# Peptides against a protein of PDB entry 3KDP: the designs that were tried, part 198

Target 1, 230 residues: chain A of PDB entry 3KDP
Amino acid sequence: PFLIFIIANIPLPLGTVTILCIDLGTDMVPAISLAYEQAESDIMKRQPRNPKTDKLVNEQLISMAYGQIGMIQALGGFFTYFVILAENGFLPIHLLGLRVNWDDRWINDVEDSYGQQWTYEQRKIVEFTCHTPFFVTIVVVQWADLVICKTRRNSVFQQGMKNKILIFGLFEETALAAFLSYCPGMGVALRMYPLKPTWWFCAFPYSLLIFVYDEVRKLIIRRRPGGWVE

## One batch from the design tools (peptide; made by RFdiffusion4, then SolubleMPNN)

Design b2_p26_7_s3 (from b2_p26_7, 20 letters changed)
Fold by OpenDDE base, seed 4:
Structure b2_p26_7_s3 (fold): chain B 230 residues (1-230), chain A 26 residues (1-26)
Amino acid sequence: as target 1 above (230 residues)
Amino acid sequence: ENEEIAKKAKEIVEQARREIEKLIKE
C-alpha cells in the first residue's frame, strides 16, 4: 500500500499508525500461531526425510501462500480505498498524481472528478476516513486467511490447540479493529475516523476470493500430487 | 509527529493486548 502511494502519488490510503497496528497486532498472532504450528509439526513429523529440503520447501510454500494472500489483502484494501474516494467524488484516475496538491495546505481548491472544490481540511477528513476502512478490510480478509489455515489443518491434524490459537487470533484482530475504529479519540490520535458498519461488508468479496483461491489451490494439489504447487 | 503517533499507536496496541490477555485469564 505504501509503495503504491509513493509510485502513483495518490493520497495516503493507510496511515503509518494503521500500518503499525497491522504489523504489530494482526500479523503477530498469525505469526505466533505459525511458529507454534511449525514447532508442533516438527515434533509430530516423523524424522523429516530430508530436513533441509523439506524445511526449505515448506518455508517457500508458506511464504508464497502468505505473499499471495498479502496481495489479495492489498487489493481488497485498495478497492475499499477507491470506493470511499469515489463516493466522495474522487475517481481512481483522478487520484493519480494528486498527492502533491492533496497534501498542500495552501491549496484549498483541489477539484474532484465532478468539479467540486475541496479545502485542505475536507481532503484530510476524507483521507482519514479511508484509513479505518482500509484497515478493517485487511482485518476481514485476514479472517478468511485464519479460517483457511484452520480448514487446511483440520484436514491434516486433529482439532487441538491449533484451533484455539486461530480462534484467539480472530478475536484479537477483531477486538483491535473495533477498538481502533470506534474508541473515542482515535480520529484525532490515530487519524482513524469511526467506520460505518456498511464498510465492513466491502471486504467480504475479497474474503470470498481468498476462499475460492485456496479451494482451487487445494484442488490442484489434490489432483496433481507432486506438482509445483506442493 | 509521525514518530509520536507511532509511539502512541504502539502504546495503544500494547494496552489493548494487555486488556485482551486479562480478559482471557479471567
Scores: peptide ipSAE 0.011, ipTM 0.306, DockQ to the pose 0.080
Fold by OpenDDE base, seed 5:
Parts: sequence; structure tokens; C-alpha cells
Structure b2_p26_7_s3 (fold): chain B 230 residues (1-230), chain A 26 residues (1-26)
Amino acid sequence: as target 1 above (230 residues)
Amino acid sequence: ENEEIAKKAKEIVEQARREIEKLIKE
């Protein structure tokens, strides 16, 4: 998100505080849950034929999968960001290159896509209004990510949701998101303004996309063991 | 064992939250 912010010169879609909340608040418990999760039966039963090469290949494939999931997460966040700004009069095309004027405290007449002038304070409110939904979008997408990461090869439907730690992680992420979104003072303290409950649903298509993507990936792996998609 | 781990995880999250709050105040 930060790289796109720099490259596209758009208003900041996600604050540093929200990033920290993701890293420390949302991702930590899931990571712990995965560490304590029992290995899949297929992982335990398969002795690597070549322990040196097979381990490296597996690590690369896992890294690629996480990279792809991360890309989908980012797309979901940016989608939410652009929708919010568009609802406030800033079309995506208009946002390109706008950052310099957007962040200038002395410019109080930045025009939106419809010719409406925005003060610095108004612009910052809109910007910060994007932070919370972006964060929430990431959390909702992470639900699917966490569920799919529980398994490497088996379908989530086959493995089930028996890990209490994973379930706890999901609740913790959701509770943190709700707290940051709706607790009074977060707008000032964390630059996270309250979001409409409807924004929680904006992430669901991307969550579903990740889920479908992973199930398809796993299906391919099951059908073609030793392929490049592991 | 899972309940104990969940409890520990909760404590870690709460600690992390407190640390974040401290960082925000600085």
C-alpha cells in the first residue's frame, strides 16, 4: 500500500498505525495458531525423496502462494479505498498525482472530480475515513487467508475448523477491528474514523476469491503432485 | 493444551496492544 501511495502519488490509503495493528494485533495470533497446528497427514507421511531440494522447492512455493494472497489482499484494500473516495467525489483517475496538493496544508481549494473544493481538514477526514475500512477489509480477507493456511494440500472442508487457537485468532482480529473502528477517540488517536457497517461486506468478495483460489490451487496440487503450484 | 495456548495468545495480543498504545502516545 505504501509503495502504491508513492508511485501513484495518491492520498495515503492506510496509516502506519493500522499497519502495526495488522502486524502485531491480527497476524500474530494466527501465526501462533499455525505453529501449533498439527501437520497434515500428507506432510507427515511424505518423506522427501530429496530432502535438500524438496524443502527449498516447498518453501519457494509457499512463498509464492503467500505472495499471491497478499496481492489479492492489497487489491481488496485498494478497491475499498477507491470506492470510498469515489463516494466522496474523488474518482480514481483524479487521485493520480493529487498527493502533493492533497498533503499541502496551505491549499484549501483542492477540487474533486466534480469541481467541489475541499479544505485541508476535509481532505484529511476523508483520507482517515479510508484507513479504517482498508484495515477492516484486510482483516476480513485475512479470515479466508487464515482458514486456507491451515491446510497445504487438503481442502478446508476436509480438515475442518477444529483448531480452537485459529478460531480464537479470528475472533481476536474481528474484535480488534471493531474496537479500532468504533471506539471513541480513534479518529484522533489513530487516524481511524468510524466506518459504516456495510463496509465489512465490501471485503467478502475478495475473501471468497482467496478461498476459491486456494481450493483450486490445492486441487491442482492433488491432481498433479510435484507440480510448480505446490 | 489448546486452551492454555489460547490464553497465552490472548495475553500476547493484549501486551502487543499496550505496546502499540505506548508507541502512539510517543
Scores: peptide ipSAE 0.000, ipTM 0.229, DockQ to the pose 0.041
Fold by OpenDDE base, seed 3:
Structure b2_p26_7_s3 (fold): chain B 230 residues (1-230), chain A 26 residues (1-26)
Amino acid sequence: as target 1 above (230 residues)
Amino acid sequence: ENEEIAKKAKEIVEQARREIEKLIKE
């Protein structure tokens, strides 16, 4: 997300504080939860042929998978960002290169796509209005990521949701998102303004996409053991 | 300035986590 902000010179879609909230609030507990997940019985029974090479390959595959999921998360966040800005009169094309004028406190006549002038304060309100739904979108997508990452081969339906710590992590992540989104003063403290409940559902298609993608991947792995998809 | 904001954000997140954990235990 931040790279696209730099490349496109668009208004900041996700604040630094919000990024920190993701890293510290939403990623840590789920990661710990996954550490307590029961390993797949078939993986544990297999002795590594070459511990050095197999470890490296596995780490690369995991890194790539997380990277791909991270890209889908970013796409979901940016979709929400562009929808909100478009709803407020800023079409995606108009946002390109607008950052310089957007962040200038002395320019109070920045025009939207329809010729309406926006003050600095108004622009910042709209910008900060995007932070919360972007964050929430990432959290909702992370639900799917957290659930699917518990296994490499088995379907979520086969492995089940037995890890109480994992379930706790999901609730903690969701509750934190709700707290940051709706608690009074968060707009000032964290630059996260209140979110309409409907925006929680905007991320669901992306979560479903990740879930379907992973289930299909796992299905392929089960049908073709030792394939490149593993 | 950014470091101070980051520190405050961490504190808020940790506080929120503790509160949520309490609510789940109740």
Scores: peptide ipSAE 0.000, ipTM 0.282, DockQ to the pose 0.069
Fold by OpenDDE base, seed 2:
Order: sequence, then structure tokens, then C-alpha cells
Structure b2_p26_7_s3 (fold): chain B 230 residues (1-230), chain A 26 residues (1-26)
Amino acid sequence: as target 1 above (230 residues)
Amino acid sequence: ENEEIAKKAKEIVEQARREIEKLIKE
């Protein structure tokens, strides 16, 4: 997200504190859950394959999966960001290169895509309005990621929701998202304004996309063991 | 191609992390 912010020179879609909350808070429980499930699955899948090649393949598969899922998560967050800004009069094309004027506190006449002038304070309110939905979008997409990562090769439908750690992770992330979104003072402390409940649903198409993507990926892996997708 | 994408993604994440760490230190 920060690299896209620098490259595109768009207003900051996610605050530094929210990034820290993602890195330290939302990713920790999922990572622990995945580590436990991987350990259990690796114990169960001990067919005597060459431990060096299987470990390398597993590490590569995990790295690729996390990289691809992370990209889809970022795309989901940016989509929500662009939707909110577009609803407030800033079309995505107009946001390109706007950061310099956007962040300048002395410029109080930044025009949106429709010629409406925005004060610095108004722009920062809109920016901070984007932080919470961006974060919530990541959390909702992480729900799908957690469900997906539960199974390396098996369909989610085959293993079910039996992992208590996964369920706990989902509740913890949801509780954290609700706390950050609705707790008084988060607008000042984290620059996260309260989120309309409707914005939770903006992330659902991306969660579904990740779910479908992973099921298709797993189907390909099952049909072509040792293929280029591994 | 997937390895290259994964490498680029890791580089992007690591660069983002370094920039975030710089921003936290400011």
C-alpha cells in the first residue's frame, strides 16, 4: 500500500498506525493458526518423500500463496479506497499526482473531479474516512485467506471448520476490526473514523474472489501434481 | 514467472517495511 502511495502519488489510503495494527495485530493470530495447521498437515502427510525437496516445494508454495493473496488483499483495500474517494468526488485518474497538493496544508482550494473545492481539513477527513474501510477490507479478505490457508491441497469443504484456532483467529480479527472502527477516540488516536456498516460488504466480493481463486488453484494442484503452479 | 513475482513481491514488502520503519522513526 505504501509503495503504491509513493508511485502513484495518491493520498495515503492507510495510516502508519493502521499498517502497524495489520502487521502486529491482524497477521499474528492467522500466522500462528497457519503454523499449527501446517505442522499438523505435515505430520499427517509424512509419506517418505525426500524431505529436502518436499520442504523446498512447500516453502515455495507458501511464499507464492502469501504473495498472491497479499496482492489480492491490497487490491481489495485500494478498491474500497477508490470507491470512497469517487463517492466524495475524487475519481481515480484525478488522484494521480494529487498527493503534493493534497498534503499541503496551505492549499485550501484543491478541486475534485467535478470542480468542487476542498479545504485541507475536509481532505483530511475524507482521507481518514478511507483508513477504516481499507483496514476492514483487509480483515474481511483475511477471513477468506484464513479459510483458504487451512488446507494446502484439500478443499475447505472437505476439512470443514474444525480448527478451533482458525475460528478464534476469525473472531479476534473481527473483534479488533470492530474495536478500531467503533471505539471512541480511534479517530484521534489512529485516524480511523467510524465505519458505516455498509462498507463491510464492499470487501465481500474480494473475499469471494480469493476463495474462488484458491479453490481453482487447489483443483489445478490436485489435477497436475508437480506442475508449474507449485 | 511465479518465482520472479514472488521475489518482486518480497522486495516490495521489504521496501515497504523499511519505509514504514523510517516513518515510525521520524
Scores: peptide ipSAE 0.000, ipTM 0.213, DockQ to the pose 0.018

Design b2_p26_7_s4 (from b2_p26_7, 22 letters changed)
Fold by OpenDDE base, seed 3:
Parts: structure tokens; sequence; C-alpha cells
Structure b2_p26_7_s4 (fold): chain B 230 residues (1-230), chain A 26 residues (1-26)
């Protein structure tokens, strides 16, 4: 998300504080839960394989999988961002290169795609209105990510949701998202304005996409053990 | 200033986490 902000010179889709909340709040507990589950699964599956080569391959596969999921998360967030800005009169094409004028406090007549002039304060309200839904979108997509990362080869339906730490992680990130989205004063403190409940549903298609993608991937791995997808 | 805001946000997140953990133990 931040890379696209720099490359496209669009208004900031996600605040730095919100990014930190994602990294510290939503990613840390899930990562710990996955580390514990991997440790449990590896203890049960350890045939004496060469620990150096298998660790490197597994780390690369995990890093690539997380990289791909991260890209899908970013796409979901940006979709929400562009929808909100479009609803407020800023079409995606108009946002390209607008950052310089958008962030200038002395320019109070930035025109939207329909010729309406926006003051600096109004622009910042719209920008901050995007932060909360972007964050929520990432959290909702992370639900699917956490569920799919629980198993390397087995379907989520086969292994079930027995990991209490994973369930706790899902609850924590959801509660954090709700708190940051609806708690009074978060708009001033974190630049996250209250989100309409309808925006929670905008992320569900992306979560479903990730879930389907991973189930298909796992199905391919099960049918072709030792393939390049492993 | 951004670091201070980030630290305050982190603290609020940790407090919220502790409250959620308390609610889950109840």
Amino acid sequence: as target 1 above (230 residues)
Amino acid sequence: DLLKIAEEAKKKVEEARKEIEKLLKE
C-alpha cells in the first residue's frame, strides 16, 4: 500500500499509525499462533530429514505465500480506498499525481473529478475516512490468511479450528479493529474516523478469494505431492 | 511527533488487548 502511494503519488491510503497497529496488533499474535502450530505439526511429522535444506525451502515457501497474501491484502485495501474516494467525488484517474496538491495546506481549491473545490480540511477528512475501512479490510482478509496458514496440506475443514491461540488471535484482531473504528477519540488520536458497518462487508469477497485460492492450492498439493507448488 | 503518536497508539492497543484477555478469562 505504501509503495503504491509513493509510485502513483496518490493521497495516503493508510496512516503510519494504522500501519503500525497492523504490524504490531494484527500480525504479531497470528504469527505467534502459527509458530506454535508449526512447531506442533513439525514435532509430529519429524522424520529425520536434513534440517538445513528443509528449513530453507520451508522458509522460502512461507515467505512467498505470505508475500502473495500480502499483495491480495493490499489490493483489497486499495479497492476500498478507491471506492470511498470515488463516492466522495475523486475518481482513481484523478488521484494520480494529486498528492502534492492534496497535502499542501495552502491550497484550498483542489478540484475533484466533478469540479467541486475541496479545502485542505475537507480533503484530510476524506483521507482519514479511508484509513479505517482500509484497516478493517486488511483485518478481514487476515482472517482468511490465518485460517489457511493453519495447515500446509490439509484442508481447514479436515484439521478444524482446535488451536485456541489462533481463535484468540482472530478475536483480538477483530476486537482491535472494532475498537479503533468506533471508539470515541480515535479520529483525533489515530486519524481513524468511524466506519459504516456496511464497509465491513466490502472485504469479504477478498477473504473468500484467498480462502478459495488456498484450498485449491492445497488440493493441487494433495493430488500432486512433490510438485512445484509445495 | 509521529513516534510519540505511534507509541501512544501501541499502548492503547496493548491496553485493549489486556481488556479482551480479561473478558475471555471471564
Scores: peptide ipSAE 0.006, ipTM 0.263, DockQ to the pose 0.077
Fold by OpenDDE base, seed 5:
Structure b2_p26_7_s4 (fold): chain B 230 residues (1-230), chain A 26 residues (1-26)
Amino acid sequence: as target 1 above (230 residues)
Amino acid sequence: DLLKIAEEAKKKVEEARKEIEKLLKE
């Protein structure tokens, strides 16, 4: 997200506090849950035929899968960001290169896509309005990520949601998102303004996309054991 | 303490942002 912010010179889509909440709050429990599941799966797995080569391959595959999921998460966040800005009068094309003027406190007449002038304060309110839904989008997409990570080879429908740590992680992420989105004072303290409930639904298509992607990936792995898709 | 850490982190990121902006203007 930060790289796109620099390259496209768009207003900052994700605040530092939001990033910290993701890293410390949202990603920690999932990481722990995955570590426990990996340990449990490694204990339950029969001795790998070739422990050195199979372990390295599995680590690379996991890293690639997480990288791809991370990209989909980022895309979901940016989609939500662009939708919010578009609803406030800033079309995506207009945002390109706007950062310099957007962040300038002395420019109070930045025009939107419809010719409306925005003060610095108004622009910052809109920018901060994007932080919360970006975070929420990541959380909602992470629901799918957590669910798909629970099963390496089997469909989520086959293993079910029996992992209590995973379920706890989902609730923690959701509770944190709700707290940051709706608790009074978060707008001032964290620059995260309240989110309309409708924005929670904007992430669902991406969550579904991740779910479908992983199910397809797992299906391919099951059909072609030892293929490059692993 | 977490709020202070977050504020300090925010300050550092803002400083880094300013430095990056300075570098981009050069």
Scores: peptide ipSAE 0.005, ipTM 0.245, DockQ to the pose 0.020
Fold by OpenDDE base, seed 2:
Structure b2_p26_7_s4 (fold): chain B 230 residues (1-230), chain A 26 residues (1-26)
Amino acid sequence: as target 1 above (230 residues)
Amino acid sequence: DLLKIAEEAKKKVEEARKEIEKLLKE
């Protein structure tokens, strides 16, 4: 998120404290849950055939768990960010290069995509309004990502939800998201304003899309073992 | 300890942000 903020020069989509909550709070229990789930995965159940190929498979699992999940979560968060800003009159293309004027407290006439002028205070309210939904979107997308990472080849319907630690992790991160979103003082302390319940559902179509995509991917892998999709 | 690490990380990120903002204004 911070790299995109710098490269695209857009308004900050996620506060530093929120980033820390993701890195230190929301990702810790899920990472532990994935470590336990690996023991139940189809990869760990297979006898090592070739140490060289098995190392590559393990590296791919690590890449999915730490790299790919993070990228997909960020995409989901940015999707919600752009939706909220678009609903407030700022189209994605208009946000490019806007940061300098956006963060300048002395500029009180920043125009949106429709010519509406926004004061600094109004802009900061909209920015902070994006922080909570961005975080919640990451949590909701993470539900699907954690579930799809249970196995490399098997469907979620075949493997089931047997990992109690994973289930606990999903509830814990959801409870944390609810706490950060609705507890009094979080707007001041964490720059996370209270979230309307409707914004929880904004991430669900994206989460569902990822889930369906991964199930299709796994189906292709099962039908064509050793294909380039692996 | 985690809170201290988080605060230090936050401070470093904020400092980096300020430096980038200065560079972008020049």
Scores: peptide ipSAE 0.006, ipTM 0.242, DockQ to the pose 0.019
Fold by OpenDDE base, seed 4:
Formats: structure tokens, sequence, C-alpha cells
Structure b2_p26_7_s4 (fold): chain B 230 residues (1-230), chain A 26 residues (1-26)
């Protein structure tokens, strides 16, 4: 998210504090749960032929998987961000390069895509309005990602949700998202304004898309072992 | 403590941002 913010010079989609909350709060328990589940599944399925090379390959594959998941999560968050800003009159194309004027306190007449002028305060309200939905979107997308990451090759339906730690992680993420979204004072402390309940559902299509994408990917891997999609 | 860590992290990110912006202007 931060890289896109720098490259595209768009208004800040997600606060650094919220990013830290995601990294420390929401990602840690699921990551641990996945590490345990992978260790358990790998122990059950294949003795490492060469512990050093297989560990390196596994670490690379894990790092790539986490990197891909992180990118998908970011895409989901950015989608929500762009939708909210578009609903408020700022089309994605108009946001490009707008950061400088957006963050300038002395400019109180920033025009949206429809010619409406926005004060600095109004712009910041809209920006902060994006933070909570962005965060919630990431959490909802993480549900799919976590379910997907359970199995490299097997369908989620085949392995099932046997990992109690993963299930607990999903509930913890959801509870944290609800807490950050609706707890009084979070708007001041974390610059996260209360989320409309409807925005919880905006992420579901993305979660579903990720789920479908992964199932298709797994299906391709199963049909074409050794492909570049691994 | 978490707020302090977050503020420090924010400061580091802002410093990194400034460095990147400086590098992009060169």
Amino acid sequence: as target 1 above (230 residues)
Amino acid sequence: DLLKIAEEAKKKVEEARKEIEKLLKE
C-alpha cells in the first residue's frame, strides 16, 4: 500500500498504524497457524529428501506465497479505497498525482472529478473514512487467503478446517476488525472512522474471487504437475 | 507503549519516504 502511495502519488489509503495493526495483530496468529499446519501436513506427507534444499525451497515457496497473498490483500484494500473515493467524487484517474495538493493544509479548494471543491478538513475526513473499510477489506480477504493457504495442492474442501488455531485466528481477526471499526476513540487514535455495515460485504466478492482463483490454480497444478504456476 | 512504537514506526516510514523522494528527484 505504501509503495503504491509513493509511486502513484495518491492520497494515503491506509495509515501506518493500521498497517502495523494488520501486521502485528491480524497476520501473526494466522501465520503461526499456517506454519503449524504446514509442518503437520509436511510431516505426514513427505520426508524431506534433502533437509537443506527442501527447507530452502519451502522457505522460498512460503515467502512467495506470502508475497502473493500480501499483494492480493493490498489489491482488495485498494479496490475498496478507490470505490469509496469514487463515491465521494474522486475517480481513480483523478487521484493520480493529487497527493501533494491533498496533503497541503493551505489548499482548501481541491476539485474532485466533478468539479466540487473540497476543503482540507473534508479531504481528511474522506481519507480517514477509507482507512477502516480498507482494513476490514484486508481482514475479509485474509479469510480467503488463510483458507487457501492451508493446502498447496489439495482443495480446501478436501483438507477441511481442522486447524483450530486457524479458526481461532479468523475469529480473532474479525473481532479485532470489529473493535477497531466500532470502538469509540479509534477515529482519533487510529484515524479510523466507524464503518458502515454495508462495507463489510464489499470485500466478499474479492474474497470469493481469490478463493476461485486459488481453486483454479490448484486444479491446474493437479492437472499439470511441474508447471510454472507452482 | 504501542502508540509510541507506532509513532516511531510512522516517523521511520516518513523518513524513508523522504529519502525515497530525494532519490527520485535526483
Scores: peptide ipSAE 0.006, ipTM 0.236, DockQ to the pose 0.020

Design b2_p26_8_s1 (from b2_p26_8, 22 letters changed)
Fold by OpenDDE base, seed 2:
Formats: sequence, structure tokens, C-alpha cells
Structure b2_p26_8_s1 (fold): chain B 230 residues (1-230), chain A 26 residues (1-26)
Amino acid sequence: as target 1 above (230 residues)
Amino acid sequence: SKILEEVKKRALEVIERALAAIAAHL
């Protein structure tokens, strides 16, 4: 998010403190939950033919999968960000290069895509209004990530949801998201303004996309063992 | 492997810049 902010010179979609809350808060408990997930029966039964090469391949695969999932998460967040800004009159194209004027306290006549002028305070309210939905989008997409990361090759439907720690992690992450979204003072502390409950659903298409992506990936791995997707 | 290395390098640069930016704002 921050790099796109710099490269595109768009208004900041997610505050730095909120990013830290995601990285340290929402990612840690899920990661711990995944550490307790029972290894796929196939992973334990297949001795690596070559422990060095097969481990390296597996690490590369995990790294690529996490990288791709992270990109989908980021896309989900940015989608939510752009939708909110568009609803407030700022189309994505108009946001390009706008940061300098957006962040300038002395400019109170920044025009939206429809010629409406926005004061600095109004712009910051809109910016901070984007932070919470962006965060919530990441959390909702991360639900899918947690579920799919349970397995490398097997479908989620085959392994099921037996890990109570994972279920707890999902609830904890959701509770944290709700707390950060609705607790009084978060607007001041984290620049996260209260979120309309309807915005929780904005992430659902991306969660579904991750599920579909992972199931397709796993299907390809099952059908073509040793392929480039593996 | 080159694409992956380049993606990793870019991702690391991204993370490092993000961390540096976070560190600069802390």
C-alpha cells in the first residue's frame, strides 16, 4: 500500500500504524494457528527424494503462493479504497498525482472528478474513512488465506476445519477488526473511522477469488505433479 | 527462477522501503 502511495502519488490508503497492526496483530495469531495445523498426510508420507532440492522447491512454492495471495489481498484493499473515493467523487484516474495537493493544508479547493471543491479537513476525513475499510478488507481476505493455507495439495473440503486453533484465530482476527473499526477513539489513535457494516461485504469477492485461485492451484498440482505451478 | 528472484528482489526492496518508511515515521 505505501509503495503504491509513493509511486502513484495517491492519497494514503492505509495508515502506517494500521499497517503495523495488520503485520503484527492480525498476521501473528493466524500464523501461530497455521503452525498448529496438522500436516497433510501426503507431506508426512512422502520422503523427499532429495532433501535439499525438494526443500528448496517447496520453499520457493510457498514463497510464490504467499506472494500471489498477498497481491490479491492488496488488490482487494485497493479496490475498497478506490470504491470509497469514487463514491466521494474521486475517480481512480483523478487520484494519480493528487497526493501533493491532497496533503497540503493550505490548499482548501482540491477539486474532485466532478468539480466539487474539498477542504483539507474534508479530504482527511475521506482519507481516514478509507483506512478502516481497507483494513477490514485485508482481514476478510485473510480469512480465505488462513483456510487455504491449511493444505498445500488437498482441497479444504477434503481436510476440513478440525483445527480449533485456526477457528479461534479467525474469531480473534474478526474481533480485532471489529474492535479497531468500532471502538471509540480509534479515529484519533489509528486514524480509523467507524465503518458501515455493509463495507465488510466489499472484500467477499476477493475472498472468493482467493478460494477459487487456491482450489485451481491445488487441482493443477494434483493433476500435474512437478509442474511449474508446483 | 530469474523472475522469482526479480520478484523477490522487488518484494524485498518494497518491504525494505516500507520498513524504512515505517521507521522514518516512528
Scores: peptide ipSAE 0.000, ipTM 0.261, DockQ to the pose 0.023
Fold by OpenDDE base, seed 1:
Structure b2_p26_8_s1 (fold): chain B 230 residues (1-230), chain A 26 residues (1-26)
Amino acid sequence: as target 1 above (230 residues)
Amino acid sequence: SKILEEVKKRALEVIERALAAIAAHL
């Protein structure tokens, strides 16, 4: 998110405080829950041929998979951001390079894509209105991430949702997202304005995409053990 | 990876379609 913000010079899609909420609140509990996930039976039975090389290969493959998922999460967040700004009159093309004028307190006549002028205060309200949906989008996409990370090769449908700690982590993450989205004063404290309930669904296509991607990946791994996808 | 490229491509296509749909309704 921050890299695209700098490169595209667009209004900030996710504030520093919301980033901290992701890192400390959203990511931590799910990550702990994964430590208590039931071991995959096939991973546990596989003796490494070479403990040094096979460990390094596995770490690299895991890192690549998490990196890919993280990119899809970011894309989901940006999608939600662009949808909200477009609904408020700012088309994505118009946002390119707009940051300088957007963040200037003395410019109160920034035009949207329809020629409507926006005061600094109005722009900041719209910006902060994007922070909450972006955050919630990340949380909803992380549901899929957390679920798929349970197993490396087995389908979620095969292993199921047996880990109560995982379910608790998903619940806690969702509860935190709801709290940050709807608790009075979050607009002032965290620059997170209340979210329309409908915006929770904007993340679902991306969550589904991650889920399908991982299931397909796992299916390929099962059909071709030792392939390039593994 | 080819899969990553395909996922990125599809994600971009979805974004583009969604943006086009928004632009058409707006």
Scores: peptide ipSAE 0.000, ipTM 0.195, DockQ to the pose 0.022
Fold by OpenDDE base, seed 3:
Structure b2_p26_8_s1 (fold): chain B 230 residues (1-230), chain A 26 residues (1-26)
Amino acid sequence: as target 1 above (230 residues)
Amino acid sequence: SKILEEVKKRALEVIERALAAIAAHL
């Protein structure tokens, strides 16, 4: 989200404190939980065929897989962001390059896509209205990500939910998302305004997409062991 | 070169704002 904010010069879709909450709060415990996941029955029984080449290939494949998942997560958050701004009169095309005028507190006549003028305070309310649903979208998409990252080859249905630390991580990130979304004072403290409960469901299609994508990937790996998709 | 420098400048400005925001809330 931060990179697109810089590159596209759009209003900030996710607050810096909220980014910190993702990096330290939602990502850390789940990431640690993956270190305690039980090894797949097939991974630890096979010595690497070539320690030099197979390690490099596996690192590249892991990097590509996490990169792809991260892109889908970001797309989900940005979709929510653009929907909210469009509902408030700012179409995605109009947001390009708008950041400079958007963040200037002395400019109180920034026009939306329909010619309505917005004060600095009004613009910041709309911006902060996007932060919470963006964050919640990331959390909901991350549920699917964490579940799929448990295994390289086995379906989630075959491996099951054996890691109690992962279950705790999913609970913790959800509890944090609920706390930040509904606790009084978060609008002032973290620039996160209360979220309508309906916005939790906006991320579900993206979670499903990640889940389906990974199950298809794993199915291909199972059908073609030792393929480049591994 | 100019685009890269502008991207670096903007990245630094936003990191500084992020750090300032964190410091203001700690």
Scores: peptide ipSAE 0.000, ipTM 0.211, DockQ to the pose 0.021
Fold by OpenDDE base, seed 4:
Structure b2_p26_8_s1 (fold): chain B 230 residues (1-230), chain A 26 residues (1-26)
Amino acid sequence: as target 1 above (230 residues)
Amino acid sequence: SKILEEVKKRALEVIERALAAIAAHL
């Protein structure tokens, strides 16, 4: 998110505090939960293949898979950001290069895509209105990521949801997202304004995309054992 | 590579559908 903010010179889509809440609050407990995930039924049955070649291939494939998932997560957040700004009159094309004027306190006549002028206070309200939905979008997409990461080869449907710690982690992450979204004072403390409940659903297509991606990946791995995708 | 292309294709389709939905509401 921050890289796109700098490269595209757009208004800040996600605050630093919200990033810290993701890293410390939403990622830690789920990551711990994955450490307690029961070994995949196939992992325990496979003798170690050639440890030099297979380790490097697996590390590259894991890195690629997580990199791709992370990109889908970021796209989900940006999608929600652009939707909210578009609903407030700022089309994505108009946001390019707007950051300098957007962040200037002395400019009170920043025009939207329709020629409406926005004061510094008004546009900061819109910016902070984007922070919460972006954060929540990441959380909702992480639900799918956490669910798929419990297995390497087996479908989620084959392995099932047996890890109670993972379920707890998902619940905690959701509760934190709800707390940050709806608790009074979060707009002042974290620059996270209250979220309309409808915005929670903006992330669902991306969660589904990640889920489908992973299931297709696993299906290919199962059909072509030892292939380039494994 | 085929999976990456398929994922990119599906991602683009989702984005296009979402953009179309936004455009329909605007």
Scores: peptide ipSAE 0.000, ipTM 0.200, DockQ to the pose 0.023

